# Designs tried in a protein design run: peptides against a protein of PDB entry 3QIS. Part 30

Target 1, 334 residues: chain A of PDB entry 3QIS
Amino acid sequence: PSLELSRREFVFENVKFRQLQKEKFQISNNGQVPCHFSFIPKLNDSQYCKPWLRAEPFEGYLEPNETVDISLDVYVSKDSVTILNSGEDKIEDILVLHLDRGKDYFLTISGNYLPSCFGTSLEALCRMKRPIREVPVTKLIDLEEDSFLEKEKSLLQMVPLDEGASERPLQVPKEIWLLVDHLFKYACHQEDLFQTPGMQEELQQIIDCLDTSIPETIPGSNHSVAEALLIFLEALPEPVICYELYQRCLDSAYDPRICRQVISQLPRCHRNVFRYLMAFLRELLKFSEYNSVNANMIATLFTSLLLRPPPNLMARQTPSDRQRAIQFLLGFLL

## One batch from the design tools (peptide; made by RFdiffusion4, then SolubleMPNN)

Design b1_p9_8_s3 (from b1_p9_8, 5 letters changed)
Fold by OpenDDE base, seed 3:
Structure b1_p9_8_s3 (fold): chain B 334 residues (1-334), chain A 9 residues (1-9)
Amino acid sequence: as target 1 above (334 residues)
Amino acid sequence: DPEAEAMLR
C-alpha cells in the first residue's frame, strides 16, 4: 500500500486559549490495493497526539485512487492551558500516520502559543501588575516558581515574608477584580445572570481584553462577563479553595465557625479571592427579585468551580460529598 | 466580611 499526502508540515501561529484553529490536508491512495490508515502513538506515548491537537478523521479506509480530507484541529481547553502558559508544553508535535502493512508518514506540527491569564495560578497573577501579554515568558516561569515557593513557605508557617525587595503582590488578581467590579456595577439587576450563556465572540473579546490590557470597562453583555468569570475560575490550575483543604471543607460543612477557620488557612491570595467572591455573590442575592439568582443555584454552580475534589478523589465523589460541598458554600452566602 | 466589602468598592 502507498499514500500521497498534499502536505506534511503545519504551522499554527498565535494559538490562544479557547480559539479553534484548523489546517486541512488530503491523503490519496496512489497504490493498486485498498489500504487502512490510522494515526498511531509514538514510542512511549499513550495517545497519537497532544491533548490540544486532534485529527479528523483519525483513521479510515481508502480504495485505490480514493482521496480523503483530514482536518488538524488545534484547541487549547482548560485541560491544556496551564502547561502552555508555563511553557512546560509547546505548540509542537509529530503525528505518525500509519498505513496497515505499509510505511509510516510523519507530519510536523509547529507554532506558537500566546499566554493567557486564564489557566494561570492566583499566586502568579497577584504578582502581575501588567497584562500577561506584557510579561516576558522568562519572567512568567520565574513568577510561577516564586509563587510555588511562597505558597510552600506560607503553608509551613516558617519564614516571615521578607518585607524588603520584592514588589508587594496584589490582594486579588486584577483580572478577577475587573470581572467582579464590572458585574457588581452593571449586572446586579440582570435577569437570569449566571443562567443565560454568553456569546462566544464576546467571550473571546473579554479574554483578549484581559490578556492584553487593563480596560476601564469590559466589552460584551453582562451574560458574557459572568460566563468569563466562570471560565476563569474553572481554568485555574488550583481551585480558589486549595485541594489540601477539600476534605476539611466537607467535614466542617455544617459548622459555620469551623468553615471560617478552614478559609482562614488558605494562602493569602486564595483567601482574598474567596472572600471577595463571597461578598459579591451575597450582594447579587440582595437583588434576587431582579436577577432571579438564588442561594441554592449560586452555591451549586460555584461549588464545582471553587471546591473541586483533588484529582485522586474525583472518581470517588459521592452525592453526600457534593451536598456537603454545597452546604459549605451556603454558609458564606446566607 | 468588612475587608471583602471594602474590596468591592
Scores: peptide ipSAE 0.022, ipTM 0.687, DockQ to the pose 0.890
Fold by OpenDDE base, seed 4:
Structure b1_p9_8_s3 (fold): chain B 334 residues (1-334), chain A 9 residues (1-9)
Amino acid sequence: as target 1 above (334 residues)
Amino acid sequence: DPEAEAMLR
């Protein structure tokens, strides 16, 4: 069996968070026998492609002289955004198109990723006084490494941050401030806030706006701005409540005093973001007659974002653990 | 929290 491929090299320029790109190519059976094709993992890989890439179809049969179009879809989700922002991963892959009883065909995927404030750590964002797209990629790497080291130092209670001549970190990321300030000013009376989905086009505009500028006003509907906040929180590599405190939050869930003590142990940026969000959400709840928002709904929604189980426990989260997590958050909303 | 309320103002 043999195949002819219309293209073997694919370039995905300016890949962005949540922006789908597609490249297509044709495969043709130029042989005299039916053939089965499939994308197969490389020797050391579990998957035929990286998490941000997909082939459609990824397998199939071709009769002699049959042609099929294959779509290569690049989509950076919350699951890939962090590793692309840090440069741990890149828009590069090699696909192996296997022909049963035939030859392997190699496809080269390349391109560039444009960093996003979505999927960037709270620590790094607190150090970014400018939009992330204005920050050199080399400096982003340094900021993430330094942020990790400072988080560890903060947890270890060791060295007071020497208030050396380095620019003081922001109390909260400007991106969170922009989102929450907009919602506070314009969305408190919005019916079905956090219940109605945003528009995908508006979400992309909001993301691009936050990545490239410091706007006076965020574009889009209140629903889109609200969903952008949820997406932002979901995409955080470390949740607002650090994984190290997860179990303590569950254990304290019915003691509001202990809950506050647990929050006081968060890294400064995480603690500030948590308190800022809770203040906003309590304000939003005062408008429940207008926005149809209640504490149980908000606690249920935000708990999954703010108080995520550590990756090693995620598969084992019980309904009881989820209820404790909700109860923990309720103690800050009421 | 007065610090958090100050961030909303």
Scores: peptide ipSAE 0.023, ipTM 0.705, DockQ to the pose 0.906
Fold by OpenDDE base, seed 5:
Structure b1_p9_8_s3 (fold): chain B 334 residues (1-334), chain A 9 residues (1-9)
Amino acid sequence: as target 1 above (334 residues)
Amino acid sequence: DPEAEAMLR
């Protein structure tokens, strides 16, 4: 069997969080026999490609002189955004197009990623006084490393030794402040807030706005700004309630005093963000006659974002665990 | 929480 490929090198320029890019190529059976093609894993890989890449179709049959178009789709979700923001991973891959009883054909994938405040840690964002696109990538790495070390020191109740002239971190990320301040000012009377989806184009504009500027006003509808807040919270590498406290939140769910004590043990930035969000959501609930928002809906929605099970427990989450998690959050909304 | 309310102002 033999294939001809129209292209073998693909470049994806300026890849962004949640922005789909596509490149296409054709394969042709220039042999005299039917052939089966498939993308196969490299040696020691579990998948034929990185999580942000997909081929469609990834396998198929070709008769002699038949042709098929293959799409290479690049999409950075919440699952890949953090490692791309830190530069731990890059927009580079090699695909192996295997022909059954034939040759391997290598495809080179390359490009560049543009960092986002989405998928960046709360600790790093509290140290980031400028938009992320103004911060050198080398400094982003340093900020994530320093943030990890400060989180560990905070959990260990170690006093930060460096009272040095390091600029004091923000109390909350500017990106969260911008989103919540906008919603507080303009969305408290918005009918069906957090129930109506945003527009995809407006969501992309909001993400780009937060990554590149400190706006006076966030672009888009109140629904798009509300959904952008949900996407931001979902994309955090560590949830607002740190994984280490997950089980303690569930165990305390029916004791409001213990719940407050558990929250007091969060790292400073996580604790501040949690309290800030709870204050906003309690204000939003005062306008329930206008916005159709109630405490049970808000608790159900935000619990999955703020109080995520650790990755090792995710497959074991029971309906009882979910109900306890909702009850934990209700104790801060009522 | 008075600190959280101060952040909304």
Scores: peptide ipSAE 0.022, ipTM 0.694, DockQ to the pose 0.892
Fold by OpenDDE base, seed 1:
Structure b1_p9_8_s3 (fold): chain B 334 residues (1-334), chain A 9 residues (1-9)
Amino acid sequence: as target 1 above (334 residues)
Amino acid sequence: DPEAEAMLR
C-alpha cells in the first residue's frame, strides 16, 4: 500500500486560548490495493497527538485512487492553557500517519502560542501590573516560579516577606477586578445573569481584551462578561480555594466559624480573590428580583469553579461531597 | 462552536 499526501508541514500561527484553528490536507491511495490508515502514537506516547491537537478523521479506509480530506484542529482548552502559558509545552508536534502493512508518514506541526491571563496562576497575575501580552515569556516563567515559592512560604507560615524594593503585588488580579467591577456596575439588574450563555465571539473579544489591554470598559453583553468570569475561574491552574484545603472545606461545611478559619489559611492572593468574589456575589443577591439570581443557584454554580476536588481524587465528588461543598459556599453568601 | 465543544471533552 502507498499514500500521497498533499501537505506534511502545518503551521498554526498565533494560537490563542479557546480559538479553534484548522488546517486541511488530502491523502490519496496511489497504490493498487485498498489500505487502512490511522494516526498512531509515537513509541513513548499514549496518544497520537498532544491534547490541543486533533485529526479528523484519525483513521479510515481508502480504495485505490480514493482521496480523503483530513482536518488538523488546534484548540487550546482549560486543560492545555496553563502549560502553554508557561512555555512548558509549545505548539509543536509530530503526527505519525500509519498505513497498515505499509509505511509511516510523518507530519510536522508547528506554530506559536499567545499567552493568556486565563489559565495563569492568581499569584502570577497579582504580580502582573501590565497585560500578559506585554510581559516577555521569560518573565512569565520567573513570575510563575516566584509565585510557587510564595505560595509555599505562605502555606508554611514562614517569615513575612521582606518588604524589599520589589513592587507590592496587587491584592487581586486586575483581570478579576475588571470583570467583577464591570458586573457590579452594569449587570446587577441583568435578568438571568449567570444563567444565559454569552456569545462565543464576545467571549473571544473579552479574553483578547484582558490579555492585551487594561480597558475602561469590557466589551460584550453582561452575559458574555459573566461567562468570561466563569471561564476565568474554571481555567485557573489552582482553584480559588487551593486543593490543599478542599477536604477541610468539606469537613467544616456546617460550621461557619471553622469555614472562615479555613479560608484564612489560603495564600494571600487566593484569600483576597475569594473574599472579593463573595462580596460581589452577596451584592448581586440583593438584586434577585431583577436578575433572578438566588443563593442556591450561585452556590451550586460557583462551588464547581472555586472548590474543585484535587487531581488525586480523579476530579470526582460524591453526592455527599458536592452537597458539603455547596453548603460551605452558602455560608459565605448568606 | 460544536467542534470546539467536542474538543473541550
Scores: peptide ipSAE 0.031, ipTM 0.590, DockQ to the pose 0.019

Design b1_p9_8_s4 (from b1_p9_8, 4 letters changed)
Fold by OpenDDE base, seed 1:
Structure b1_p9_8_s4 (fold): chain B 334 residues (1-334), chain A 9 residues (1-9)
Amino acid sequence: as target 1 above (334 residues)
Amino acid sequence: DEEALEMLR
């Protein structure tokens, strides 16, 4: 069997978080026998492609002289955004199109990723006084490493942060401040806030705006700004409540005093963000007659974002654990 | 886009 491919090299320029890009190519059976094609993993890989890439169709049959169009889809989700922001991964892959009883055809995927404040750590963002797109990629790596070391030092209760030469980190990321300040000013009376989805185009504009600028006003509807906050919190590499405190939050869920003590043990940035969000959400709840927002809805929604189970426990989360997690947040909303 | 949501599944 033999295939002809219309293209073998694909370049995805300016790949962004949550922005789908598609490149298409054609394969044709130029042989005299039916053939089965499939994308296959390389010898050391479990998957035929990286998590941000998909081929559609990834397998099929071709009769002699038959042609099929294959779409190569690049989409950076919350699962790939952090590793792409750090430069640990890149928009580069090699696909192996296997022909049963035939040859392998190699496809080269390349491109560039544009970093996002979405999927960046709270610690790194607290050090970024400028939009992430203004920060050299080399400095992003350094900021993440430094963020990890400071977080570790803060958790170890060791030496006070030398008050010396580095610019003081922000109390909260500017991006989350912009989102919450906008919602506080303009969305407290918005009917069905956090219940109505935003517009995908507006979400992309909000993400791009936060990545590239410090706007006076966030573009888009209140629903889109609200959803952008949810997406931001969901995309955090570590949730606002660090994984290390997850079980302690569940164990303390019915004691508001212990809950406050657990939160006091969060890294400074995480603790500040948590307190800031809880203050905003309590303010939002005062307008429940207008926005249809109640404490149970908010606690349920934000629990999955703020108090995520550690990856090792994710598969074991019981309904009781979810209820305890909700109860933990309720103690800060009431 | 529906297609972007399908890639999240």
Scores: peptide ipSAE 0.012, ipTM 0.566, DockQ to the pose 0.019
Fold by OpenDDE base, seed 2:
Structure b1_p9_8_s4 (fold): chain B 334 residues (1-334), chain A 9 residues (1-9)
Amino acid sequence: as target 1 above (334 residues)
Amino acid sequence: DEEALEMLR
């Protein structure tokens, strides 16, 4: 069996978080026998491609002189965004198109990723006074490494942040401040806030706006701005309540004193973001007659975002653990 | 709590 491929090299320029890109090519059976094709893993890989890439179809049959269109889809989800922001992964891959009893055909995938404030750590964002797209990638790596070291120092209660000549970190990321300030000013009376989905085009505009600028006003509807806040919190590499404190939050869920003590042990940036979000959500709840928002809805929604189980425990989350997590958050909303 | 309310201004 043999194939002819219309293209073997693919370039995905300016790949962004949550923005689908597609490249198409044709494969044709130029042989005299039917053939089965499939994308196969390389010798050391479990998957035929990286998590941000897919082929559609990834396998099939071709009769003699038959032609099939294959789509290569690049999509950076929350699962790939952090690794791409840090430069640990890149928009590069090699696909192996295998023919049964035939040859292997290699496809080269290349491109560039544009960093996002979505999927960046709270610590790094607190050090970032300018939009992420204005920050050199080399400096992003340094900011993440320094952020990790400061997080560890803060958890150990050891070193007062040396007031050394490094620019004082922001109390909260500017991106969170922009989202919450917009919602506070314009969305407190918005019916069905956090219940109505945003528009996908507006979400992309909001993400691009936060990555590239410090706007006076965020573009889009209140629903899109509200959903952008949820997406931001979901995409955090570490949730607002650090994984290390997850079990202690569950254990303390019915003791408001211990709950406050657990939150006091968060890294400074995480603690500030948590308090800021809780203050906003308590203010939003005062307008419940207008916005249809209640404490149980908010606690249920935000618990999955703010108090995520560690990856090793995610598969083991019980209904009781979920209820304790909700109860923990309710103690800050009521 | 007061610091968090100041951040809403």
Scores: peptide ipSAE 0.036, ipTM 0.792, DockQ to the pose 0.893
Fold by OpenDDE base, seed 3:
Structure b1_p9_8_s4 (fold): chain B 334 residues (1-334), chain A 9 residues (1-9)
Amino acid sequence: as target 1 above (334 residues)
Amino acid sequence: DEEALEMLR
């Protein structure tokens, strides 16, 4: 069996969070026998491609002189955004197109990723006074390393923040502030807030706006701004309530005093973001007659975002654990 | 809790 490929090198320029890019190529059976093709893992890989890449179709049969179009789709989800923001991963891969009883054909994937405030840690974002696209990649790495070290120092209760010449971190990320301040100003009376989906085009404009600028006003509808806040919280590498406190939140869910003590043990930026969000959500609940927002709906929605089970416990989450998690959050909304 | 929103603005 033999294949002819129209292209073997693919470049995905300016890859962004939640922006689908597609490159297409043709494969043709230039042999005299039917052939089966498939994308196969490399020797040390479990998958034929990185999580942000897919081929469609990834396998198939070709008759002699048959041609098929293959789409290479690049899409950075919440599951890949953090490792691409840090530069731990890159828009580079090698695909192996295997021909049954034939040859391997190598495809080179390359490109560049543009960092996003989505999928960046709260600690790093609190140190970013400028839009993430203005921050040199070298400085992003330093900010992430420093963020880890401060989280550890904060947990160890040891070192007073040396009042040294390092610029004081923001109390909350400017991106969260911009989203919440917009919603507070313009969306408190918005009917079906957090229930009506945003527009995908507007969501993309909001993300690009937050990555590139400090706007006076966020573009798009209140529904799109509200959904952008949900996407932001979902994309956080560490949820607003750190994984280390997850079980303690569940255990305290019916004692409001213990719940407040658990929150007081969060890292400073996480604690500030939590308090800021709870204050905002309590304010929205005052306008429930206008915005149709109720405490149970909000608690159910935000619990999955703010109080995520640690990866090792995700498969073990019981309905009781979910109810406790909701009850924990309700104690801050009522 | 307007004070908490104002303190974080």
Scores: peptide ipSAE 0.035, ipTM 0.785, DockQ to the pose 0.527
Fold by OpenDDE base, seed 5:
Structure b1_p9_8_s4 (fold): chain B 334 residues (1-334), chain A 9 residues (1-9)
Amino acid sequence: as target 1 above (334 residues)
Amino acid sequence: DEEALEMLR
């Protein structure tokens, strides 16, 4: 069996969080026999490609002189965004197109990723006084490493944050402040807030705006700004309530005093973001007659974002655990 | 509660 490929090198320029890019090529059976093709893993890989890449179709049959179009789709989700922001991973891969009883064909994938405040740690964002696209990639790595070390020191109760560092961290990320301040000013009376989806084009504009600028006003509808806040919280590498405190939140869910003690043990930036979000959501609930928002809806929605099970426990989450997690959050909304 | 509302200003 033999194949002819129209292209073997693919470049994806300026890849962004949640922005789909597509490149297409053709494969043709220039042999005299039917052939089966498939993308196969390399020797040490479990998958034929990195998580941000997909081939469609990834397998198939070709008759003699048959041609098929293959799409290479690049999409950075919450699962890849953090590793790409840090430069630990890059827009580079090699695909192996295998022909049954034939040879392998190698495809080279390359490109560049543009960093996002989405999928960046709360600790790093509190140290960023400028938009992330103004920060050199080398400095982003240093900020994540320093943020990890400060989180570990704070959890170990070893050293108070040395107030002598020339630039004090922000109390909350500027991106969270911009989103919540906009919603507080303009969305408290918005009917069906957090219930109506935003527009995908407006969501991309909001992400690009937060990554590149400090705007006076966020672009898009109140629904798009509200959904951008949800996407931001979902994309955090560490949830607002750190994984280390997850079980203690469930165990304390019916004791409001213990719940507040658990929150007091969060790293400073996580604790500030949690308190800031709860203050905003309690204010929003005062306008329930206008916005149709109630405490049970908000607690159900935000619990999955703020109080995520650790990756090792995710497959074991019971309906009882979900109800305890909701009850924990309700104690801060009521 | 008051400190969290001061961050909204």
Scores: peptide ipSAE 0.033, ipTM 0.779, DockQ to the pose 0.864

